# Peptides against a protein of PDB entry 8HF1, part 37

Target 1, 320 residues: chain A of PDB entry 8HF1
Amino acid sequence: NVMLYATKPTEVMVSFPHQEQVLTVTRLISAEIEKFYVSLDLMNIGVQPIRRSKSLQCLRDPSKKSFVKQLFNDFLYQMKEYGIYAASIAIISLIVEFDIKRRQAETLSVKLMHRTALTLCEKIRHLLVQKLQDMTYDDDDDNVNTEEVIMNFSTPKVQRFLMSLKVSFADKDPKDICCLVFVERRYTCKCIYGLLLNYIQSTPELRNVLTPQFMVGRNNISPDFESVLERKWQKSAIQQFRDGNANLMICSSVLEEGIDVQACNHVFILDPVKTFNMYVQSKGRARTTEAKFVLFTADKEREKTIQQIYQYRKAHNDIA

## One batch from the design tools (peptide; made by RFdiffusion4, then SolubleMPNN)

Design b1_p11_5_s2 (from b1_p11_5, 3 letters changed)
Fold by OpenDDE base, seed 4:
Structure b1_p11_5_s2 (fold): chain B 320 residues (1-320), chain A 11 residues (1-11)
Amino acid sequence: as target 1 above (320 residues)
Amino acid sequence: MEVEYEVLPEV
């Protein structure tokens, strides 16, 4: 019996300075969303006919207003936690979603609500892109997708994450890389995926090394066209990662849904580890002999983070 | 910009 001592992954903590990006643009965007919420609360969208379709979605959002607010709240979170560059990608996802919902609207009032949300998203996109262009000294280079722009308009957490990828994977053989990136929120997977595509393309040392994919949790709530596309995307992304055609997977809550992800040599936890289950599940994917489990923490939260990880280690050792 | 890596000790 070779007890394969499951070599515990090396747990690494990366500290970052707690810097609130106090940009005038972020305050302006927040104020525009707040004004929109006031207008949204005043909108009479009528009593929607309760179609007897037992869609959990009609039970969760009878007014369709709470879903609109959730998307903008998720956007505000992404802008705060990842920076204005990530927000410029996140807003495109809202534009796509509100345009689909506008086209699918069964009533003129619901169509108008989604149209108003879409108009706000286009205004926000313009404000973000204009701010990203403020670094381009040459009026002729509309390319906001440079390493410099990405780094400057990302939060210290995202800056440290991108640098950690560069240091970890520069000029390596792509076949030797199996990386997971865990994020808390579903919409963050796509946002960080878009950011990584642009960063990898702008970084010569990574361009032919890292091929990212993303996987969101299953939206089983509505078997609409979006849920079919998402299911197709998830199956394709997982298959590409299994086949080695993708070597970095961004995921949220995927392991809870019984999706089998292969053993990895790197696991990055981009967001705070809030639960013991998340710690065990994510760490349990770092199974190679030299596997790294990388956490990010603000300097102010360092001690609290260390104590929490030691509590999780103790609890894991008491069960094993 | 340097990345400071802190290896969390085994306790």
Scores: peptide ipSAE 0.395, ipTM 0.879, DockQ to the pose 0.779
Fold by OpenDDE base, seed 1:
Structure b1_p11_5_s2 (fold): chain B 320 residues (1-320), chain A 11 residues (1-11)
Amino acid sequence: as target 1 above (320 residues)
Amino acid sequence: MEVEYEVLPEV
C-alpha cells in the first residue's frame, strides 16, 4: 500500500507566469474545430449496432460522434496547456487514430465522418507546422525540432519543466536517474513523450543522459479496446524502465492503482494535483533518500497550491 | 530565463 510509506521527499514548487498564448493560429484552429462540430452534429450517421461490449462507453454514443469531439477537445486542451509545439505532435496522434477508424468503419456514413475529421487534422497540422517554420529560415522540416523552436512555441509551464530537466540532469550518469513525470490526461503522455524526444535530441547535455518512455493507463472500463500493440507497448515500456534501459517515465494519474514502478529519485507533477490520492500516490514514488517531488504552478494559483499541499500533508499525517 | 525553485517548508 503506497499510502503507508512515510517517504519525505524534498517538495519543490516551480512557479510560471500565467500566459495565454494569444496567437492568431490558435484562434483559427479553434474556430475551424467549432465549425466542424456544427457540421458533425448535422451528419446523419444512423444508429450503429451496439456491439455488446460490456463497456458503458459504447452506450453513450451510438453514432461515435462524441468520440470524435473528445479527441478534438483533448487536442484543444493540449494546445492551450502545453503550446503550439506540443499541439503539432498531438495532431499526428489524431491523424493516426482517425485513419484507423476510417479503415475500420462499418458504414459509408461513419467512413465519411472519419474522413472529414482526418481532413481537418491535416489542415490543422499544416497551420501548426507553417507557424513553427516562421522562426526557421530554412524550409526543411528537420529545422522545426530545435531547442529554440521547442522553447519559443511551448507554454511557460512546459518551458520551466524543460529547463528543470536540463538543470537537474545535464551531464549526469544515466544510471543514477530514475524519473517519473505525471500528467493528468492519457493523451498528454504521448504528446509530452514526443516533445521530450525532440528536446533531448536537440540538447547535447541530455542526449546520452535521458532515455524517455511513456505509459498510458489501462482503460479499466474496456481492456478490449486496448490494441494488442498498446498492451505490448506498455509491457515493453515498464520492462525497459525496470531494466534501466529507460530512466524517465511519463505517466497519467490512472497508472496509480496497478503499476509496480521502482523507487524514483525525481517525480515531476506537470499538471495541477487535483486529489489527495494523486498527491499521496505520486509523492509515494519518490522513495530514495535524496528524492525530489517537483510541482508546477501558475503564479496566480501559487498561494492556493501551497495551501492545498499543506492540507494534503496534514491529511496524510493524520492517516499515517 | 532562470527557474526559481521554492522548497516548500515542512509544516
Scores: peptide ipSAE 0.394, ipTM 0.878, DockQ to the pose 0.747
Fold by OpenDDE base, seed 2:
Structure b1_p11_5_s2 (fold): chain B 320 residues (1-320), chain A 11 residues (1-11)
Amino acid sequence: as target 1 above (320 residues)
Amino acid sequence: MEVEYEVLPEV
């Protein structure tokens, strides 16, 4: 019964302008992915041998193509929701995943499919990095990881989030910080983690103040597909956050799955609160004195967000 | 650029 004794956090809403980054590069990337989907649908990868794993999920032939499309769809979402800088990090995760799958592929046709996906990811990476470099007037410093580049190539939501971190945590004692950042998607945890590492490293006021970590939700696919490495990494990340070796944790819905995380003084909801459970559980982590629960909303969605939060508050009070 | 913080009132 976590609900009864939580100090009510201060609920804060941060509005951001709804600006669609209409960049030529994002249109080019989207068009290249669409062309790739047409090519992928035409690929004959043949009937895959049914590995009898103890889990009844026969990986049917459609599942491998579907998984490739899912990764690119998640990338397109990240590029749209978080910006080009975040996309440059997100694409690396796809490169790693497709290289693993290429190496693990049992058939030449599946190897070729993952190789084609990998080649597209490298092309996308080059297009993104080139666009990030176009704003660095200094031809000699290939370092696209500056505060300025991160801010300029991030969406207004991410800009407001990063600024909120800077304002909230500049020159604070790392021990006094226990921050959660909630995101909707598993892959967003890794993307925002990489972005935060680079932002913190480029921002003197946050250097040695914030130490980020992330937690990725369980794969909705059988625990048999969770690599032993991913499970070890999850345990290590949680332990680092418990031990205070990390003071900012990026989470998806993992906290709904019963991961015991300490009481936090800051909870940021980077993505829209879609469910009452997400609201209650995320808010229920902001349990310290003067805890803040920070929501991000587009200006156009402000009123709708406020009304939704009031509905959730009412529903929470009716249960308490 | 400033961050505008809106405290959501307790209802």
Scores: peptide ipSAE 0.396, ipTM 0.879, DockQ to the pose 0.775
Fold by OpenDDE base, seed 5:
Structure b1_p11_5_s2 (fold): chain B 320 residues (1-320), chain A 11 residues (1-11)
Amino acid sequence: as target 1 above (320 residues)
Amino acid sequence: MEVEYEVLPEV
């Protein structure tokens, strides 16, 4: 029970300007996804066999149109919240997922649906990579992974996060670092992990300092759909972080499910703290003497964020 | 780009 430790980390707020990236490419991608939704709605995939297993599982049948739309909506969220660079990583996860589902398709109509989704993802990937290359003189895909490209094509939130990592950890001993990064959504963990790998590799001061891992929560709704590979990866990632072979862990609300991780000296909350439980559990991981708990907020939401944190502090003190 | 850090005071 994380509530049992009266840890007083230094709570730090980092403000960022609320600028919507008005890129023509983002509008084009959004319009292509909307056109695809119209086409998807017209597709006859037949009557999917109602697998008689009773509850909430029926909404997330991976062969359904709704699941395809969910993945693209999740991608649009990544592009909006984290920027074009993060979107270029996020789209690869969709490509992998739709290719798996295309191969697993029981019907030609479902196979065609996933093939059409995959074709759109490849088009989106090309548009994103082309936009990243507009800042590079070289047509080499590897040249888009520079610190400059990552920073310029990231949202102000992500820019402030990356700069906070650089300032906090540049030229530090990797053994002195135990960092958690909390994100709201499961798929964001993998996206931010890929972004951090490229950023750390492009930033000399961090290359041998930060070793990131990510942890995605158990899909309590369907353990059967978690690939054996994903389960092995999660177990390995947690173990690497416990053993100190990784010193930065990106996680969602997964730590609520009783994943025991060591006391951390840095906890970054990349997304808004929406619940008291998230606040207490994430803050309760910052347990070292000089621990920092870092929040990111848009300037327009600064006052509301401060008030919410003070309410959570009060509520925590009333229970302790 | 500078990062402005605001320490949230104890209330």
Scores: peptide ipSAE 0.396, ipTM 0.878, DockQ to the pose 0.735

Design b1_p11_5_s3 (from b1_p11_5, 3 letters changed)
Fold by OpenDDE base, seed 1:
Parts: sequence; C-alpha cells; structure tokens
Structure b1_p11_5_s3 (fold): chain B 320 residues (1-320), chain A 11 residues (1-11)
Amino acid sequence: as target 1 above (320 residues)
Amino acid sequence: MEVEYIEIPEV
C-alpha cells in the first residue's frame, strides 16, 4: 500500500519557457496527417469483428481506422510535447506497428489501409531526418545523434530534463542511482527511451553511469494483445532494474498499480501531474532519505503547479 | 543554459 508511507522526498520544480516549435516541417507533417485522415475516412475496409474482452469493454481493434488515427495522434502529441528529435524516434515505432499489422491483415482492404499508413510514416521519417541533417555538415546518419542535435531539436521541457540528468548524475557511481521517469502516455516511454540512449551515448559523463530501461503499461483490458515478446521484455526490463543492471526506468502512469520496483532516490515527472493518485503513487516511489521528486512545468503554469501540489499534499495529509 | 531548481516549500 504505497499511500501509507509518509516518505517526504524533497519536491523540486524545474521550470522551462513555453516555446511552440514553429517549424515548417511540423506544419507540413500535420497537414499530411490531416489529408491522410480524409482519405482514411473514405476507405471501405468493411465491418471488422469486435473482439470483446472479458471486461465487456469494446477493445479498439488495432485493425480499425480509429486505432490508426490514435497512433498518428499520439505521434503528433509527441512531436509537439518533446520535439522533432523525439518524433524521429517515435515514427519508427509506428513503422514497425503498421508493418506487423499489414502482414497480419485478414483482408486486402485492411492490408491496403496499413500499407498507406506505412507509406505516410516513411515520408514523415524522411522529412524529420532531413531536418535533423540540416545541422550536420556530413550526410552520415550517425551524425544526427549528437548532443547538440538532440538538444537543438528537443522542446525546452526535454532540454531541461536532459540537463537535469547530466547535473544530477555526471560521474556518479551507477550503483548509487535508482531513477524513475514518469510519462503520461505509453508511446512516450519508447521515444524518450530511444532519445535517452542516444543522449547518454553522446554524453561522456553519462555513458558509463546511466543504463536506461522502459516499461510500457500492460493493457490490463487484454493481456492477449500483448505479444509474448512484449511480456518477456517487460519481465526482463523489471528484472534488470531489480538486479541493478539498469538504474533508470521510464514508466507510463498506467503502471502505477503493478510495478513492484525497489525504493528510488530520484523520481522525475516529465509530464503534468493530472491526478492525486498519480502524485501519491509516483512520489511514493521516492523512498530513500535523500530522495528527490522532480516536476517539470512551463513558466506560465508555475504558480498553478505549486497550488496543485499544495492541494495534493493537503489531501494526502488528510488521508494519512 | 542554466537549470533553475526551485524547492517547493512546505506549507
């Protein structure tokens, strides 16, 4: 019962300037996705069988148009919230998912729908990579993964997060680090993981210090849709973090009820805390005596964030 | 670029 531990981590707020990335490439990508939605709505894919879970919740069948739109909407969100560098990693996950769905398609119309989505993802990937290469004098794909490119093509929030990791963990013993990073969305775990791998590899002070892993929330609604591979990977990632072979874990809020993970000394909340439960469960992982609970907020939302934390502290003290 | 860390005071 994580709520009963009166762990008082030091609560720290990191502010960042609210900057909308006004890039021509992001506007072009958004316009191409909107055009694709119009074309997708006109596609005749027939009536897809509703796979009902045991919970009577209509699972959004991954073969449906609504699932395709959800993946692109999650991509657009990641591009806006984390920047075009994170988007260049996020689009690879969409390519992999649509290729799998194209191969598993039971009908020619569904196969064509996933093929069209895949072609759009490949176009988006090319546009993003080309924009990252505009800062590199050399045409080599490896040159886009520098600290400079990552920082320049990340949002101010992500820039401050990466700097906070560098300041907090530079030249420390890996054994003294137990870090959680909470994000709101499932797909954000994968793109922030990929971004962190590249950032750590490009940052000498972190290369032998931080070993990241990620966990994607179990779709509790249907364990049957988690590939046996995803379940094995999740078990392996948890075990590596328990064994100290990984010292930074990226988690979505959906994991709050099920992560049996050790007490951490750092908890980063990369996205806004939307619920009291999220606040208590994430803060309740910062259990060491010197534990830090770090929040990221836009400068304009600083006061609102402080007031929200005070309300959550009061509500927590009234229950404890 | 500096990171400003603000400790959220106890009320």
Scores: peptide ipSAE 0.402, ipTM 0.896, DockQ to the pose 0.750
Fold by OpenDDE base, seed 5:
Structure b1_p11_5_s3 (fold): chain B 320 residues (1-320), chain A 11 residues (1-11)
Amino acid sequence: as target 1 above (320 residues)
Amino acid sequence: MEVEYIEIPEV
């Protein structure tokens, strides 16, 4: 029970400006997705058998239009919350997912739907990469992975997060680092992992210091949709983190599922803490001496965040 | 760009 071992980590807030960077490319991408939704609604995919599975499983059927829209909405969220650079990584995950679904499609209509979605993802990828290249003199896709490009095309939240990692871990011994990064959404884990790989590789002071991994919670709602590959990845990732072969773990609600990890000296909460359980479980991982629990908040939400943390502290003390 | 760290006081 994570509550029984409540060390008092230093709770730190990092504020970031709530500037919606209104880039023309983000508006264009959003408009292309909206046009696609209109076309998607007009597609005849046939009468899908109503699988009698409970109401929540019906929304996540990979052959359904609703699932296609969910993936694009999730992408739009990544682009908004983490920036264009993170979106360029997130779109690759959609490409892979739609290509798998296109290959697995039992009908020509469903195959065509996923092919159309895939074509849109490729267009979005090109628009994103082109925008990243606008800061580079070279047409080489590898040149977009510089510290400068990553920072300039990341949201203020992600910029502050990356800087916080650099300040916290520059030139440190990898063995002295045990870091958790909590994110709200499952797909964000992989997106932030890809961003961190590129950032660490482009940042000399973090090369060979940080070795990131990501872990995605079990899809308890549909274990049948967890690929054998994803399950193998999760087991490998957590083992690497336990063995010290990885010292930074990006995770979502994974720790709610009783995944035991070692005591950490840093816990970063990249997304807003929405629940008391998330607060207690994430904070309860910061168990070393001088452990830091770092929250990222928009400047406008600073006071509300502080008040929410005080409420959670009070509620935790009333249970302890 | 600097990162401002604000410790959330104990109440």
Scores: peptide ipSAE 0.407, ipTM 0.896, DockQ to the pose 0.752
Fold by OpenDDE base, seed 3:
Structure b1_p11_5_s3 (fold): chain B 320 residues (1-320), chain A 11 residues (1-11)
Amino acid sequence: as target 1 above (320 residues)
Amino acid sequence: MEVEYIEIPEV
């Protein structure tokens, strides 16, 4: 039995300054969402029919109000953690979702609720886009998708992530790249994917080098709530990454769900590693001889992050 | 801006 010593990936930590983007626009948006929650609580939407899943578990459809609040809370999280530029992409996903829910509404009261949410999203989108345009001194170049705008309106964490991608992959052969990017939340995958598409298009050294895809984990709540479109998208994204048509995959917890992805040479952990399982599963994909496992940490949390990684290494060695 | 890369040492 030749124990193939699995080549251990090089574990690298990238530090970033803990700077909250205290912008007037983020405070305005937060205040508008809070006002909307007060209005939403006063709305009478009637009794909602319980959808029976085929599995005889009466999963109460989450309150239609609770779902609306969840989407706005996830948006507020993305705006705080990734910045205004990421928020401008995230809000489009809310607009699409609320427009679908508005069209599918069985009652006038539910239709009006989703219409009010949609109107707020359009107001938020306008405030975000206006703030991105405030840096373009030239009235003629309305292009908010420049490398400069993306970098300036991103959090220090996202700035360090984008710089780390540029340093790691500038002018490389696309075939030599197999990169995973792990994020904590499902909606962050699509937001960071949209940000990376615009960043790669605006960065000549990464243009035709990186081809991103995203994969959203299965909603643990019910396989019945995954749209046929989402399942088709996931299968297509995995297949493109297996075929080498995509060389960067953004995912949330996907490896914990048993999705088989090839061995990678780069694994980026954009959000804090919160669990031992996340550490083992994500690190376990960095299997090539020169594989890198890259963590992002705030400067203030550096020592705590190092100690947590040592605890996870010890726990992994005790099971192996 | 330079990215500070810190290798997490093997213990």
Scores: peptide ipSAE 0.415, ipTM 0.899, DockQ to the pose 0.757
Fold by OpenDDE base, seed 4:
Structure b1_p11_5_s3 (fold): chain B 320 residues (1-320), chain A 11 residues (1-11)
Amino acid sequence: as target 1 above (320 residues)
Amino acid sequence: MEVEYIEIPEV
């Protein structure tokens, strides 16, 4: 009986300072979204034709207003948790989604609602891009995708994450890297993927080392809104990660649904570990002898985070 | 900017 002592990954905590500075642009964007919510509540969208598709979403949001508010609330969360640079990428995803919904709108009132949301997204995009350009002293260098701009307009959490990637993977062989990055929200996967593409491209030590992919959870609420393109992308991304053509995978909760992902040597938890299941599943992917399980915590929450990890370790040892 | 890595001790 070789008890394969499942080599427990080294659990590492990276602390970051709490960002107290609210930028004026963030306040302006929040105020514009709040004004939009007031206008949205006043919009009469009428009785939507009940499509025979028993989608749980048509039952939960007969006006489609709640879904519009959810997308903007997710954007506001990303702007707060990841910073202005991440928000500039996140807003593009909202623009694409509202433009698709505007084109698919069966009623004039629904079309107008999505048009108004799209107009707000374009205004927000302009405000974000202008703020990113404030660091370019030269009016001629429209390239907001530099390492410096990304770092300066990212939250301390994201700054520490990017630095942790640079320190961990600079000039390493791409074949020796199998990295997972866990995030809480579906839309965050694509946002952090776009941020990482730009960061890796701007960082010479990582450009030929890290090849990121992302995997979003299945939209169980409305499989009809999962574009055939998104499903093809997910299958392709998983296959590229299995084949070693991608060595960093950004994921939200998808590993819970029985997707077989290879043993990884690095697991980063970018968002707070809220559940025991998330802890066990994410840690259970760090299976190599030198595997690292990296958590990010605010300095003010360090002790609370440590206590939570000890509770999860105890609960895991009591079940094993 | 330095990254402080704190190993969470085994208890």
Scores: peptide ipSAE 0.396, ipTM 0.894, DockQ to the pose 0.761

Design b1_p11_5_s4 (from b1_p11_5, 4 letters changed)
Fold by OpenDDE base, seed 3:
Structure b1_p11_5_s4 (fold): chain B 320 residues (1-320), chain A 11 residues (1-11)
Amino acid sequence: as target 1 above (320 residues)
Amino acid sequence: LSVEYIEIPEV
């Protein structure tokens, strides 16, 4: 019984400067959202009907106000962690969601609440797009989706991630690439997917090399809240990645749920590894010969990150 | 801008 010792992936850390570039536009957007929360708290939306889920756990449907605040808080997180360019993509997802909720509103008060949220999202979108256009000196080239604009309006973490993709995959055969990108939050998957589509399209060395897809984990709250469309999207995304029609998959905690994906040669951890389970499961996908497991850390947190990885390695060896 | 890669050594 030759136990083929599975070759451990090479663990690599990429550091980035911790520069909170607090742009004036990000402060303005944050202040507009805070003003909106004050207005939202004053809105009388009446008593919401308790949706009885068929399962005996009456999980109280989160208050319609709480859901609105959650989406804006998630947007503020995306803007802070990934930058203005990523925020310009994230805001579109809020616009779509609030327009759906506005159309589905059973009461005039709830319809008005979602309309007010939508109006704020359109204002935020305009402020973001205007700021992206400030770098295009030529009046005729309204293309905010250039490699330069993406890089300049991304956080140092995202800049280093994009550069790492370019260095790792420039002019490679698409068939030799099986890449996973892990992010902490569900909404980050779609945001980073949209950013990567635009970046790959603007980068000649990657345009015919990388085909991204994204997977979003099941909502832990209730499988009934996952739209039939989201479930179809997940199934299609997994199948495209299995068939080799996509060679880069962005995911959150999806792989913790036992989604069977093939062995990968690259695993990128874009957000901090917060749990031992996340470390073991994400690293456990880097199973090919010469597989790389790449972590991103702020320079100030480099030593803390190394010590945390050593603790996780020790804990993993104690279980194995 | 170069990407600095630091291999995390085995202990």
Scores: peptide ipSAE 0.409, ipTM 0.900, DockQ to the pose 0.757
Fold by OpenDDE base, seed 5:
Formats: sequence, structure tokens, C-alpha cells
Structure b1_p11_5_s4 (fold): chain B 320 residues (1-320), chain A 11 residues (1-11)
Amino acid sequence: as target 1 above (320 residues)
Amino acid sequence: LSVEYIEIPEV
């Protein structure tokens, strides 16, 4: 029980300016998704045959439209919260998902719906890549993965996170690093993982220092739909982190119930701490001597975040 | 761009 250990990591706040990315491309993408939602609502997909697959997902949205909207809303969130560069990685995950669903479509109407979604994702990908290329003289997709491009097309939060990693870990021995990065949303794990791979590869001081992995918690809603590949990936990622072959693990709040990971010296909370359980569980992983628990907050929310941490500390001390 | 680290004081 993580609550039984009075771990006193140094709690650090990193503030970032609340800057709305006023980019024309983000507005265009948002408008294209909104137009797509109007079109999606008009699509008659009929009553899908309820195959007696006891999967809660088939029961929750017979139309599968809500799932399509969820993926695009999740993408819009990532674009807003992490920036255009992160969005360029996030959109690839949507492309893969919609292509799988298109191939698995039981009806022509559902197949068409996923095809239309896929076409929009490709358009969005081109808009994002084109915008990243505005800083590059070469039309080569690899040239968009520079430290400069990543930094300039990331939100202030992500910029401060990447800089915090660079300052903390530049030219360190990889064995001395055990880092967790907590994110709120399951799909953000993969997005931030892809961003970190490219950032680490573009940053000489980190290339041989940080080896990231990501873990998506088990989807308690549909364990049957976790691909054998995803389960193998999760098991491999955990094992690599346990064996020290990976020293940075990106994980969602679903770590609460199942990940026995070693004591870490760094815990980064990239997204707001929304619950006491998330606070206790994430902080409870920072168990080494001189462990750091790093929070990211908007400047406007600094005081509110401090007060929330004090409330969580008090509540933790009252239970300990 | 600088990273400002603010230690959250113990109460």
C-alpha cells in the first residue's frame, strides 16, 4: 500500500505562461473537425446488428459515432495542451485506429464513416506537417524532428517539461535515472512518448541518457479488445523499466491499481493533479533519497495548485 | 526560455 510509506520527496512546481496558441492552422483544423461532426451527425449508419459480443463498447455506442468523436476530441485536447508537434504524432494514432476500424467494419455505412474520418486525419496530418516545415528549408519529414522545431511547436507546458528533462538529465549516467512521467489521458502516453523519442534523438546530451517507454494501463472497460500486441508491448515496457533498459516511463493515472515499478528519483506530473489518489500514488513512487516530485502549472493557477497540494498533504498526514 | 523551479514549502 503506497500510503504506508511516508515518502518526503522534494515537491517542486514548474510554472508556464498561459499562452493560447493563436495559430491559423489550429483554427483551421478545429473548423475541419467541426464540419466533420456536422457531416457525421447526418450519416445514417442504420441500426448496427448488435453482435452478442458482450463488449461494453458495442453496447455503449451502437452507432460507433461517439467513439469517432471521442478520438477527434482527444486529438483536439492534445493539440491544445501539448502543441502542434505533439498533434502531428497524435494524428498518426488516429489514422491507425480508423484504418483498423475501417477494415473491421461490418457494414458499408460504418466502413464509409471510418473512411471519411481517415480522410480528415490525413488532411490534418498534412496541415500539421506543412506547418512544422515552415521552419525547415527542406521538404524532408525528418527535418521536422529537430530540437528547435519540437520546442517552437510545443506549448509552454511541454517546453518547460522538455527543458526540465534536459537540465535534470543532460550528460547523466542512465543507471542513476529512474523517472516517471504522469499524464491524465491514456492516449497522451503514446503521444508524449513519440515526442520524447524525437526530442531525445535530436538532443545530443540526452541520446544515450534517456530511454523512454510508455505504459497504457489496462482498459478495465474492454480487456478483451486489448490487442495481443498491446499486451505484449505493456509487458515488455514494464520489464524493460524494471530491468533498467528503460529509465523513463510515461504512464496515465491508471497506474493506481497495477504497476509495481521500482522506487523512482524523479516523478513528473505533466497534467494537473485532479485527485487525492493521483497525488498520493504518484508522489508515493518518488521514494529514493533526494527524490523530486515535479508539478507543471499555468502561472494563473500557481496559487490554486499550491493550495490544492497543501490540502492533499494535510489529507495524507491525517491518514498516515 | 528559463525553467523556474519553485519548491513548494512545507507547511
Scores: peptide ipSAE 0.405, ipTM 0.900, DockQ to the pose 0.731
Fold by OpenDDE base, seed 1:
Structure b1_p11_5_s4 (fold): chain B 320 residues (1-320), chain A 11 residues (1-11)
Amino acid sequence: as target 1 above (320 residues)
Amino acid sequence: LSVEYIEIPEV
């Protein structure tokens, strides 16, 4: 029971300026997705036969349109919260998913819907990559993955997170590092993982220090929709982290599923702590004597975040 | 870019 561990990690706040990324490209992408939603609502996909498995009822939009909208809404969230560099990685995951769904389509109308979504994703990818290249004098695709490009096209939150990793872990022994990074959404895990791979590769002080992995929570509703590949990846990622072959793990609400990860010396909360349970579970992983629990907050939300942490500390002490 | 670390005080 993680709640019973008396280990008090040092709780640290990192503030960042609240900047809405006012890029013309983000407005254009948002407008293209909204136009696509209007077109998607007009598509006649037909009613697919409800396979009567009781557990899957809630996510089966009979048209599968809600799933398409969910993926684009998650992409828009990644672009807003993490920036256009993170969005350039996030869009690849949508491309892969829509290509799989297109190949698995039982009807021509469903196949066409996924093809139209895929075409939009490719357009978005080109717009993002072109904008990343505007800072590179050379047309080489490899030049968009520099520390400078990553930093300039990331939100202030992500900039502070990356700098916090550099300051915390530069030239340290990889064996002395056990780091968790908590994010709210499952798709953010993979997006931030891809961003961290490129950042670590571009940062000499981190190349042989940090080995990241990610784990995505199982959708409790359908273990059957987790590809055999995703389940193998999760088991492999957890095992690599246990064996010390990975020393940084990006995770979402996975701790609620009883996945036992080792005690860590660093826990980063990249997104706002929304629940007492998330606070207790994530803080309960920072169990070493020198453990740090790091929160990221916008400057305007600093006082509100402090008050929320005091409420959670009080509630934790009243249960302990 | 400086990172300011603020320890959240115990109350």
Scores: peptide ipSAE 0.408, ipTM 0.899, DockQ to the pose 0.737
Fold by OpenDDE base, seed 4:
Structure b1_p11_5_s4 (fold): chain B 320 residues (1-320), chain A 11 residues (1-11)
Amino acid sequence: as target 1 above (320 residues)
Amino acid sequence: LSVEYIEIPEV
């Protein structure tokens, strides 16, 4: 009996200062979204016939307004949790989605709703890009994608995450790296992926070391072209990670769907571990001899985080 | 900026 001593990963906590980014631009953007919600509630979109698609697809919001509000609420969350730089990438995903929905609109009223949402996203993008450019003293270098700009316009959590990547992986062999980054929301996978691409490209010590990919959860079988593209992207991203063509994977709750990911040497939990299942599943991917399981916590929540991990360890040992 | 790594003690 080879007792596979499942080498328990080293559990590490990285603390960050609780800093509320009180930026005038974030307040302005929030106020513009709130003003848009008032306008959206006044829009008469008409009663769209509930096409009961036979599949367990979540009740397509008959007004399609709740979906629009969800996307902007997810954007506001990303701006708060990851910062202005991540928000500048996140808004592009909203622009793409609202443009597709505008083109696919079956009615003029729905088309106008998505057009109004798209116009707001372009205004928000402009406000974010202008704020990122405020640090470029040289009028000639429109490059908002520098390490300095990324770091300055990221939350303390994201700053510590990026620094942790640099310290952990600077000048290492790409083949020795198998890293997972867990985030709570599917849309966060895309914005953190875009942020990491720009950060890695601006950081010489990481440029030829880290090749990121992202995996979003399977949206259930929407026959929509988007769901086909997302499925193709997921399959390609997973295959690249299995083949070693990517060595860092950003993922959300996708591990629950039985996607077998290889044993990793690093697992970063960028967002709070909210469930025991998330703890066990994410920690269970850190299976190499020197595997690290890295948590990020605000200094104010350090004790609460430690107590939560102790409860999860106890619960895991009681099942084992 | 330095990253402080705190190992979460085993209980």
Scores: peptide ipSAE 0.404, ipTM 0.897, DockQ to the pose 0.769

